# Ledger of designs, part 18: peptides against a protein of PDB entry 6RGO

Target 1, 392 residues: chain A of PDB entry 6RGO
Amino acid sequence: MALKLLGFNQDATCFSVISSNKGVTIYNCDPFGKCFELEKSTSNDEELDFLVEMLFSTSLIAVVDKTIGASKRKKLKIVNTKRKATICELTFPHEIMDVIMNRKIICVVLKSDQIFVYDISCMKLLRTIDVRGEKLKSTSKFRNSEAVGDIGVRVSLSTDNNSILCYSSYSKSDKENAPLNDIVVFDALKCIQINVLPAVHQSNIVCIACSPDGMLMATASEKGTIIRVFKTIDTENDEPILVNEFRRGSRPSRISEMKFNHDNTLLACVGESDTIHIFALPVTTTEADANEDDTLQQSSHSLSSSINGLQYISKGLANRFGKIIVSKIPTQSQQRHVAYIKIPENAKYRIGFPKDTTNTIHICGEDGNYLVYSIPRNEVGPCTLVKSNTFD

## One batch from the design tools (peptide; aimed at target 1 D11 S57 L60 R103)

Design b1_p21_1 (made by RFdiffusion4)
Pose (drawn by RFdiffusion4):
Structure b1_p21_1 (pose): chain A 327 residues (1-135, 151-284, 335-392), chain P 21 residues (1-21)
Amino acid sequence: MALKLLGFNQDATCFSVISSNKGVTIYNCDPFGKCFELEKSTSNDEELDFLVEMLFSTSLIAVVDKTIGASKRKKLKIVNTKRKATICELTFPHEIMDVIMNRKIICVVLKSDQIFVYDISCMKLLRTIDVRGEKIGVRVSLSTDNNSILCYSSYSKSDKENAPLNDIVVFDALKCIQINVLPAVHQSNIVCIACSPDGMLMATASEKGTIIRVFKTIDTENDEPILVNEFRRGSRPSRISEMKFNHDNTLLACVGESDTIHIFALPVTQRHVAYIKIPENAKYRIGFPKDTTNTIHICGEDGNYLVYSIPRNEVGPCTLVKSNTFD
Amino acid sequence: EEEEQIEEIQELLEEEEEEEE
């Protein structure tokens, strides 16, 4: 089958790709190279490694499952790339759905909507967050820099009226203190959530409305959450998969089950800005590095890696600059 | 064993700090 299940780095330095053949490879961007290659851990053809989230450019990797079910739900391994050794093997009572890391805090998301927060220096569990214990699945996002700030979707106070709903809660994982609770920002479920690298901004995706809403995160008034801007959906409602924020928080990238990738600018310093054409029934992932604000890195399951430029003052499409092919 | 695993994780974090400089 195709080379599916791409994962994208925080710093846009490299990306994680599960080659359907054997193991998982991690490439670099500049210069492009085979950075890390995981050996054979397989027994059938269509069984897939699912979850890999990494540090910036380091040897520290978070790896989850290999087998379809033998050791998948309850595993987390911490591996050094230069020596291929497992350091700490944590076990969890449920199935892992997502893992997000940063320089200070490691988050592990379970299928039962439990979020385990760890101080990464000693792996002491800071707090267990019973989201489904209070009231598709929960989508969680996190800031990249320090003062790392956690964002997760929570159910509303209409669990008696119906089973599924999605509001937003802002949480400071550094001090384990809940900062702001946002109300039902959508009339539908929440599909994907992106938080700014500095933790000051946040994006939300709806399945039905397909309109991205941006709220201030921490500095927002206590009385009411502050809405920043909204972005035109386009001609057709489409499911969104992954969104990213620029380092200066002027740009927002959006990708999903669509023909095109949309680029939204920010009035921090309207409907559409830059659009990148994309093959229809193939899936891609997004990133952009810290070095420049004009370059957008693209990861594709078709086997191509592309680097596009951004037009500052033109509403035109992006211009391709650099490309390379996968393995 | 647990102390050695913690020390190895701290060394990796120090390498991350140095590389981010």
Fold by OpenDDE base, seed 5:
Structure b1_p21_1 (fold): chain B 392 residues (1-392), chain A 21 residues (1-21)
Amino acid sequence: as target 1 above (392 residues)
Amino acid sequence: EEEEQIEEIQELLEEEEEEEE
């Protein structure tokens, strides 16, 4: 059957898929099994397309029917999976491109480059973010929807209650074709902009990941060769703090998804390549806790010692035009993956990190494989397959 | 109707807080 992957939930306890014959199916990861199915209401041989955002292991999901010809592409359904019932429906002025949530916030991304931020507890609109801003509204050139369908606003939300929203924004360059290469950090609860990271890539940002705690973000451009990790909130001399720059590869390849693990020690990326890459992040010891217990540090030292060479390259070259060019970490100091998983070529995979096992990664493929891998701690190498299941 | 919908959403938000205790 043709499967389409929707992804894992926030803690990788569940994943969602579209089956051409069944509709939306949610699988529990452990114990592995189907926990929810939304049956196809229509007998039409139309290719099913959905957005499904899960809220952890709860019975609350957000669903958008994106099927071609469906007037429903502008409708967000909040569904109770236990009751198999729609609780409420929100209608938007434009097609829904993405939905993300945590226990406090739902963010709805529209094709208009608007982000609608809701309080989940009351479904109240807190903010509408217009990423194009007022100046770009005058150019009524709706990007012809067909050819540029893949370049839109990207978002990521922290899974914690702080609800840090990271989104791609248009560079302030007066160019009609300004790239989506700025990042805005937004407190979704307080509805305040916390930070702006200008021109974090040379081309459009196509993938963003926020850390679970909202303290870090990872970004990748259309090239997908370099992944940058920034602090979200902290600035040094009003400049964005680049924590890491990772090299995924030398060849351009689109990154479809990135995820941090729950302790911010790992960043995984997946996309069009035959390889899931896992990168180690430096443990930022907050200088404050350096005083007490010297004893337990022995085992973590082996990975930290190789990472200690990452000077915070705070030196943004303030070029004469106020463009913070994120100082390119010298190509020699670009970190490579610490671990990898080989996947079938052209297979779409999704990734998730479980909460309790920081050195485990869950992956699922449109090939019908759900796989659990152990990440090597002390060596650079392949991940070890721990568990495998199949779904259809 | 809107109040009942909000109540049902709140019940579902609480489901995991009870499973973590």
Scores: peptide ipSAE 0.570, ipTM 0.885, DockQ to the pose 0.862
OpenDDE base, seeds 1, 2, 3, 4: peptide ipSAE 0.547, 0.544, 0.547, 0.554; ipTM 0.875, 0.875, 0.876, 0.877; seed 4 fails the geometry check

Design b1_p21_1_s1 (made by RFdiffusion4, then SolubleMPNN; from b1_p21_1, 11 letters changed)
Fold by OpenDDE base, seed 2:
Structure b1_p21_1_s1 (fold): chain B 392 residues (1-392), chain A 21 residues (1-21)
Amino acid sequence: as target 1 above (392 residues)
Amino acid sequence: SEEEAIKKLNELLEELKKLLE
C-alpha cells in the first residue's frame, strides 16, 4: 500500500501517516501502536493528501483534507481524537499549504503566501502576515504566484511558549523573480517582528527549522548542499549571527525536514538523499551551574573551532548593496556531519527527537519502518539501531 | 438562534481550552 508520511509531533512521541486504504493513522512511538485513526471519508480511489499536525501527545490535532477535487483544501479542522469530534472549523480564502502549532499558537500558511497566526486557546486571529505584501512594499513588481510550482513560504515555530516563528520572505532585489531567501523572525505572541536575516542563501529557502527554545534557526536552500544555523534574536552590530555552516553533501539534493534536539546540541536533516545527516552544534556554556567539586577532567575537547575566521566583511560594503552577504564560512571550515543513518534512496523519511534522550533519534519511512537510533557521542560514524517496528 | 450558536461556540472553546491544559 502507498504510505505517505506526515511526520512526528513536537516531542517525537507520535507520528502520523496516510494509508491509501485507511486514511490518516497516528502511531504512538512508545509503546508502539495505533493511537488514532481518521477514516477515509470518500470511497473514491483518489490519492489521499492531508495535513495533520498533532499538539505534542495531546488529543488535539489540526487536519486539512488536501485530496485533489476535495472542496476541503481551504478548511482547517481542529479535532479531539479521544472524542473523534471536530471542535472548530476555519475556512480560508486560499488553499492551506502548511499548519504548525505549539501550546500557544497555531499558524496556517496559505498558497497566497499569507500566514494566519492564531491564539490556539480561543482560535482568535492575532495576525495576518502577508509575505507578498511585504515584498510589494519593498519591490515595485508583482510576482504572479501561479508560475512557481513547488516554491512557497516556509515556516517553523518554536515548540516552547515563546512562540518564535521563523518564515521565508522575498528578497528586496528588484529582480522580477526575487527568491524566497530572506528569513523573518517573528514573536507570534506579541505579533512583533524581532529580526530579519537577508539573503541567507543564494536560492529559495525550502527548509527551515527553529530550535525548541526559538534561539536558533537552521535553513537550507533548493541546493541542499549547505545548511546554515543562525541565532534568531541576537545580533552583532545589527547583523545576523551565523553560528554554524554545515555541509550535507557535494551533490544537490533537496532537504525535506530538519530538526534540532531538545538541548540544541544536535541538528538532523533528511530529504531525497540516501542519508540522514546529524550535525553537532556548539554547546553554549551557560555560566550558572558551575557548582564546585567533581574533578572529572573530562577533556571535553570543545571543538571550539574558533569561528574567529569569520572575516566580517566590513559594514561598508554591506550597506552599499543592501545585501548582507552572509560571510561565507570558508569552504574548508564547513563542518561535516558527526553521525549519519543510511536509508533507502526511494523512501521518504521523517525525523524527530524525543525529549527524554538527547542522543536518540526517531525516524519513520514510507516503506513502513519506524526506527529508533542511538547517536554516537565521541566518534564520527553511523548511528546504531536500537529499536525497529513496522506499520501498514 | 444566534444565542444558541454563541453558546455552542463557547462550549467548543471550553473543550479546546481543556485539551491545552
Scores: peptide ipSAE 0.149, ipTM 0.762, DockQ to the pose 0.178
OpenDDE base, seeds 1, 3, 4, 5: peptide ipSAE 0.140, 0.143, 0.146, 0.093; ipTM 0.759, 0.763, 0.760, 0.744

Design b1_p21_1_s2 (made by RFdiffusion4, then SolubleMPNN; from b1_p21_1, 10 letters changed)
Fold by OpenDDE base, seed 4:
Structure b1_p21_1_s2 (fold): chain B 392 residues (1-392), chain A 21 residues (1-21)
Amino acid sequence: as target 1 above (392 residues)
Amino acid sequence: SEEEKIKQIQQLLEEQKKLLE
């Protein structure tokens, strides 16, 4: 059976899949089992395509049927899974590319590079963000959206109530083909732009993750070799704060998804490679409990695991003035604890971090595997498989 | 009605809030 993964919900308590024979199925992670099924509306042998966004473990889902003609691809259904009833339907001027939500906000991304921001409590439109309209009118030649494959506006939303929205925007380059390599940080509740991170990569941004609290964002370009982590709100001298720069690998490989864990100590990435990578983030010690005493010189023998990954001096970020912000991150700081999971070649996987277990990761594959891994804390190495289930 | 739709969404949001308390 052909499975297509839709992903985990915000707290990794559920995941959604498309089964060619059944339609959309939502699985609960613990206890493992089906919690909802949306039957295929058509008997045709058409390849099923859906967007499904679930509001945590609730009976509220947003559904877009992308299987059939251009009209359905423009419709968002809000469904009560317990009642199997459509609460409301929204119709958009363009095809829906992505839907994300939290307890406060629904964001709908269109093929037109528009983001519609809704208050979930009343389904009122708060803002339409026109990412193309922010581009200088001169460069707004409709890229024939057919030829540029999966390159569109990428979004990520904080899972908290602050509702920090990070989205990719077009760089202010005089070039007709400006890349989607800027990030805008937006307060989705107040409908205000908080920050702009210019030229965070040289090529289009294809993956963004916002931290659960909205304080951090991770970005990856089409190359997928370097992941950058920034502060979302905080700036130094009106310049973006680069917190981390990670190397996923030396070979180009697309990153499809990134996730922070609940306490912002880990960042996971998955994509076209045979490996899920998990990076350690610096714990921001809140200075509060610095009681003086124990000078335990834990000689953190930085196990300089000689990942002889070429010290490419990070060609720093082009700032607003075309100055390469030399990453203030010492090249030495790339030697953080990294965990990994090997996955089957050509299997698409999705990742999720459960809220209650900061050192656990949930993964699911188009191979029909749901896997729970334990992440090593103090060593660089493979994750340990804790639980496995299969689905169809 | 639009009011009934809003009421159903609000009920689901309240159910979620109670699951977090």
Scores: peptide ipSAE 0.315, ipTM 0.858, DockQ to the pose 0.817
OpenDDE base, seeds 1, 2, 3, 5: peptide ipSAE 0.219, 0.289, 0.313, 0.205; ipTM 0.727, 0.851, 0.860, 0.717

Design b1_p21_1_s3 (made by RFdiffusion4, then SolubleMPNN; from b1_p21_1, 10 letters changed)
Fold by OpenDDE base, seed 4:
Structure b1_p21_1_s3 (fold): chain B 392 residues (1-392), chain A 21 residues (1-21)
Amino acid sequence: as target 1 above (392 residues)
Amino acid sequence: DIEKKIKEIQELLKEQEELLK
């Protein structure tokens, strides 16, 4: 049967799939099994397409039926899975492209490059973010989405109650075809823009991940060769702080999903490649515990390894107005993965980090495999398979 | 009834707070 993966919930306790014959199925990860099924509303052999966002392990899901016609693609259903009943339905002016949520906020991304931010507790609209802005409304013929592919506004939301929303925005370039290569950081609760990261890549951003606490953000462009990690809120001299730059590979390959683990020590990425890559993040020592006075003068000889790495100042076109975040990290010092998982060629996979085990990753494939891997701590190498299940 | 719908959402949000304890 053709499976389509919708992904893991926020804590990787559940994942959702579309089965061509059944509709939407939600699986519990441990114990492994079906926890919810939404039957296909139509007997037609139409290709099923849905968006499903689950609120952690609760009975609350958001569902968009994208299978049938332009009308249903504009409708968000809030469903109680325990009652198998629609609580409420929201209708939007344009097709829904994405839905993300946490305990406080629902964000709905439209094909119009609008983000609708709702208070989940009352389903009240807090803000409509127009990513195109007022000036672009006049010229924005909907890019025939057929011709430009899957390029739209990308979003990620922190899973905590701070509700930090990161979204891709159009660069301020006077070019009619400005890339979606800026990032806006937005407090979704207060409805305040808190940061703007200009030109974080040379091409459109196709993948964003926010850390669970909202303090870090990872970005990847259409090239998918470089992943950049930034601080979301903190700035240095009004400039964005680049924490890490990772090299996924030398060959272009689209990244479909990235996720941080719950302690911000790992970043995983998956996409069109046969490899899930896992990167180590530097532990941000919170300065809090530095009060113990132990004067051990370990003369750590700073091996100033004078890596006279040629500053190839890539004379990236300094577009006059956008300080491109020039990688402060020399291309030779780009960190590689610390761990990897090989996946079948042409199988789409999704990733999730469970809350309770910082060195475990959950993955699921359109091949019907649900796999749990252990991530090596002290060596660069393959992850170890711990658990395997199949689904249909 | 909007109030009934809001109440049901708030009950499901409480289910999440109980699962976190």
Scores: peptide ipSAE 0.446, ipTM 0.883, DockQ to the pose 0.822
OpenDDE base, seeds 1, 2, 3, 5: peptide ipSAE 0.370, 0.428, 0.433, 0.431; ipTM 0.766, 0.880, 0.880, 0.891

Design b1_p21_1_s4 (made by RFdiffusion4, then SolubleMPNN; from b1_p21_1, 11 letters changed)
Fold by OpenDDE base, seed 4:
Structure b1_p21_1_s4 (fold): chain B 392 residues (1-392), chain A 21 residues (1-21)
Amino acid sequence: as target 1 above (392 residues)
Amino acid sequence: DKEKKIKEINELLEEQEKLLK
């Protein structure tokens, strides 16, 4: 049967799939099994398309039926899975492209490059973010989405209650075809823009991940060769802080999903490549525990390994107005411990990090495999398969 | 009607807070 993966929930306790014959199925990861099924409303052999966002392990899901016509694609259903009943329905002016949530906020991304931010507790609209802004409304013929492919506003939301929303925005370039290569960081609760990261890539951003605590953000462009990690809130001299720059590969390959683990020590990425990559992040020592006075003069001999890393000063075209965030990170610091998982060619996979096990990753494939891997800590190498299950 | 829907949403939000305690 053709499976389409919708992804893991926020804590990787569940994942959702579309089965061509059944509709939407939600699986529990441990114990492994079906926990919810939404039957196909139509007997037609139409290709099923849904958005499903689950609120952690709760009975609350957001569902968009994209299978049938322009009308249903504009409707968000909030469903109680225990009751198998729609609690409420929201209708939007345009097709829904994405839905993300946490315990406080629902964000709905439209094909119009609008983000609708809701308070989940009362389903009240807090803000409509217009990513195109007022000037672009006049010329916004919907780029025939058929010709430009899957390029739209990308979003990621922190899973904590701070509700940090990161979204891609159009660069301020006077070009009619400005890329979606800026990032805006937004407090979704207060409805305040807190940071703007200009021109984080040369091309459109196609993937964003926010850390669970909202303190870090990872970005990838259409090239998918470089992943950049930034601080979301903190700035240095009003400039964005680049924390990490990772090389996924030398060949262009689209990244479809990235995720941080729950302690911000790992970043995973998956996409069109036969390889899931897992990068090690520096432990941000929160200054809070620095009060213990233990004067252990460990003379950490700074091995000033004078590796003359060629400063590939990427002559980022100094576009006159956008300071391209030049990698200040030496190319050698890209060689941090990385782990990998080999996946079948042409199988789409999704990734999730469980909360309780920081060195474990959950993956699921359109091939019907649910796999749990252990991540090596102090070496570069393959992940070890710990658990395997199949689904249909 | 709206109040009943809001109540049901809040009951589901509280369910997660009980499972995390």
Scores: peptide ipSAE 0.537, ipTM 0.875, DockQ to the pose 0.809
OpenDDE base, seeds 1, 2, 3, 5: peptide ipSAE 0.529, 0.527, 0.529, 0.502; ipTM 0.875, 0.871, 0.874, 0.895

Design b1_p21_2 (made by RFdiffusion4; failed a check: a repeat of another design)
Pose (drawn by RFdiffusion4):
Structure b1_p21_2 (pose): chain A 327 residues (1-135, 151-284, 335-392), chain P 21 residues (1-21)
Amino acid sequence: MALKLLGFNQDATCFSVISSNKGVTIYNCDPFGKCFELEKSTSNDEELDFLVEMLFSTSLIAVVDKTIGASKRKKLKIVNTKRKATICELTFPHEIMDVIMNRKIICVVLKSDQIFVYDISCMKLLRTIDVRGEKIGVRVSLSTDNNSILCYSSYSKSDKENAPLNDIVVFDALKCIQINVLPAVHQSNIVCIACSPDGMLMATASEKGTIIRVFKTIDTENDEPILVNEFRRGSRPSRISEMKFNHDNTLLACVGESDTIHIFALPVTQRHVAYIKIPENAKYRIGFPKDTTNTIHICGEDGNYLVYSIPRNEVGPCTLVKSNTFD
Amino acid sequence: EEEEQIEEIQELLEEEEEEEE
């Protein structure tokens, strides 16, 4: 089958790719190279490694499952790339759905909507967050820098009226203190959530409305959450998969089950800005590095890696600059 | 064994700081 289940780095330095053949490979961007290659851990052809989230450019990797079910739901391994050794092997009572890391805090998301927060220096569990214990699935996002700030979608006070709903809660994972609770920002479920690297901004994706809403995160007034801007969906409602924020928080990238990738600018310093054509029934992931604000890195399941430029003052499409092919 | 594993994680974090300098 195709080379599916791409994962993207925080710092846009490299990307995680599960080659359907054997193991998982991690490439670099500049210069492009085979950075790390996991050996054979397979027994059938279509069984897939699912979840890999990494540090910035380091040897520290978070790896989850290999087998379809033998050791998948309840595993987390911490591996050094230079020596291929497992350090700590944590076990969890449920199935892992997503893992997000940063320099200070490691988050593990379970299928039962439990979020385990760890101080990464000693792997002490800071707090267990019973989201489904209070009231598709929960989408969680996190800031990259320090003062790492956690964002998760929570159910509303209408559990009696109906089973599924989605509001937003802002949480400071550094001090384990809940900062702001946002109301029902959508009339539908929440599909994907992106938080700014500095933790000041947040994006929301609806399944039905397909309109991205941006709210201030922490400095927002206590009385009411502050809405920043909205973005035009286009000609057709489409499901969104992954969104990213620029380092200066002037740009927002959007990708999904669509023909095009949309680029949204920010009035921090309207409907559409830059659009990147994309093959229809193939899936991609997004990133952009810290070095420049004009370059956008693109990861594709078709086997191509592309680097596009951004037009500052023109509403035109992006310009391709650099490309390379996968394995 | 646990102390050695914690020290190894701390060393990896120190390498991350150095790479980001």

Design b1_p21_2_s1 (made by RFdiffusion4, then SolubleMPNN; from b1_p21_2, 8 letters changed)
Fold by OpenDDE base, seed 1:
Structure b1_p21_2_s1 (fold): chain B 392 residues (1-392), chain A 21 residues (1-21)
Amino acid sequence: as target 1 above (392 residues)
Amino acid sequence: EEEEKIKEIQKLLEELKKLLE
């Protein structure tokens, strides 16, 4: 059967899939098995399309039926999986493109480049963010929405209670065709813009990941060759702090998903390539626990290549030609992956990091494989397969 | 009706807190 992956929940305890004949199925990772099934509402042989966001391992899911008719694509259902009942429905003016949540917030992204921010506890609208409206103050021409290729607003939300929302925004360039290459960092609870990272890539941002604590953000462009990691809140001299720049590869390839592990020590990416890449982040040693004594000179050549170069993305002179020159970390200081997983070239995969095992990654494929890998910490190499299951 | 929906969501959020303690 054709499977379509919807992804893992926030702690990788569950994943969701679309089966052409059954509708939405949610699998538990451990013990492995079906935990919920949403029956197909229609007998038609139409290709099923859904958004499903699960709130951790709870019985709360957000569902959008994207299969049939413009009316359903505008409806968000909050469902109790234990009761198999819709708790509430929200209707939007435009098609829903994405839904993300944590314990506090639901964010709904529309095809109109609007982000609706809700308090989950009462389903109250806290804010409507109009990502286009900020641009329209500079450019009089309505882009005819018809040439909306696969380029839209991307979002990521911290899984903690701080509810840091990162989203892609249009650059302030007077060009009608400004790319979605800015990032806005937003406090979703207070409804305040915290930071703006201008022109973090030369092309549209297609993937964003926020760390669980909301302190870090990873970005990738349409090229998918370079991944940048920034601090979200902290600035230095009012400039964005670039923590890491990773090279996924030399060939362009779209990144579909990125995830941080729960301790911010790893960043994984997956996409159209035959390889999941895992990058090591430098552990920010907070100076606090420098208690004295144990001189165990284990020369673990920790691949703490001291990236001494916290390169500020200085405000690249907007030269008269509207090219914002991002200060590139020298190509020599671009870190490669520390670990990888080979996957079938034609199979879409999704990734998740479990909370309890920071050196483990969960992956699932449209090939019907659920796989658990161990990540090597002290060596550069392939991940080791620990567990495998199949689903249909 | 809206209050019952809110109470059901709040109950699920309290179940989530207990899973994280």
Scores: peptide ipSAE 0.428, ipTM 0.916, DockQ to the pose 0.829
OpenDDE base, seeds 2, 3, 4, 5: peptide ipSAE 0.075, 0.099, 0.072, 0.072; ipTM 0.720, 0.757, 0.723, 0.719

Design b1_p21_2_s2 (made by RFdiffusion4, then SolubleMPNN; from b1_p21_2, 9 letters changed)
Fold by OpenDDE base, seed 4:
Structure b1_p21_2_s2 (fold): chain B 392 residues (1-392), chain A 21 residues (1-21)
Amino acid sequence: as target 1 above (392 residues)
Amino acid sequence: KEEEKIKEIQKLLEELEKLLS
């Protein structure tokens, strides 16, 4: 059966899939089983395409049927899964590309590079963000959006009440084809732009993850070789704070998803490669427990495996003033993964971090596998499989 | 109609707040 993964919910308690024969199915992770099914509305052998965003483990879901006709692709349904009833329907001027939510906000991303921000409690539109309108004000021509199928505005939303929205924006470069390589940090509740990170990659940003608390964001470009982690709100001398620069690999490979764990200690990434990579983030030790003298010589055995890979002098990030933000992280200090999971080369996977277990990762594949892995704490190596289930 | 939809959403949000407490 052809499966298409929609992903995990915010706390990785559920995941959603499209089955060619059944429509949309939502699975509970523990205990493992089907918790909701949305039947196919049409008997036709048409390839099913849906967006589904679930509000944690609640019976509230947002659904977009993308299977048939330009009209359906513009409709967002809010559904009560317990009642199997549509609560409300919103219609947009353009095709819906993405839907994200938390307990306060729904964000709807359109093919027009517009982001509609709603207060979930009343379904009131708070803001329309026009990423193209900002581009036009910066003299950058419209890309004919028809030709470059999969490069659009990317978004990520914090799962907390702060509702920090990170989105990709067009660089103010005088080039006709300005890349989507800026990040805007936006308070979705107050409808205020908090920060702008210019030119965080040389090419379009294809993946963004916001931390659950909204304090960190991770970004990856079309190359997917380097992942950058920034502070979202904090700045040093009005310049963006680069916290980490991770090397996923030497070969270009698209990253489809990234996620932080709930305590911001881990960042996972998945994509077209045979490997899920997990990176460790520096724990900001709050200075309070400075007293215990336990000389854990973290032997930073920097396994400087001197892969004499080309010194791509990180041409630092061009800031808004044409200054190269020299990454405070030398290219030689690019951290590798601390853990990994091998996955089938031809299977798309999605990732989720459960709230209660910071060293556990949930993954699901278009191969019909739901897998729970333990992440090693004290060594660099493979994750250990703890639980496995299959779905159809 | 619109008020009933809002009340249903609010009830689901109240269920969520109970799950997060």
Scores: peptide ipSAE 0.497, ipTM 0.935, DockQ to the pose 0.819
OpenDDE base, seeds 1, 2, 3, 5: peptide ipSAE 0.495, 0.481, 0.489, 0.497; ipTM 0.934, 0.931, 0.932, 0.935

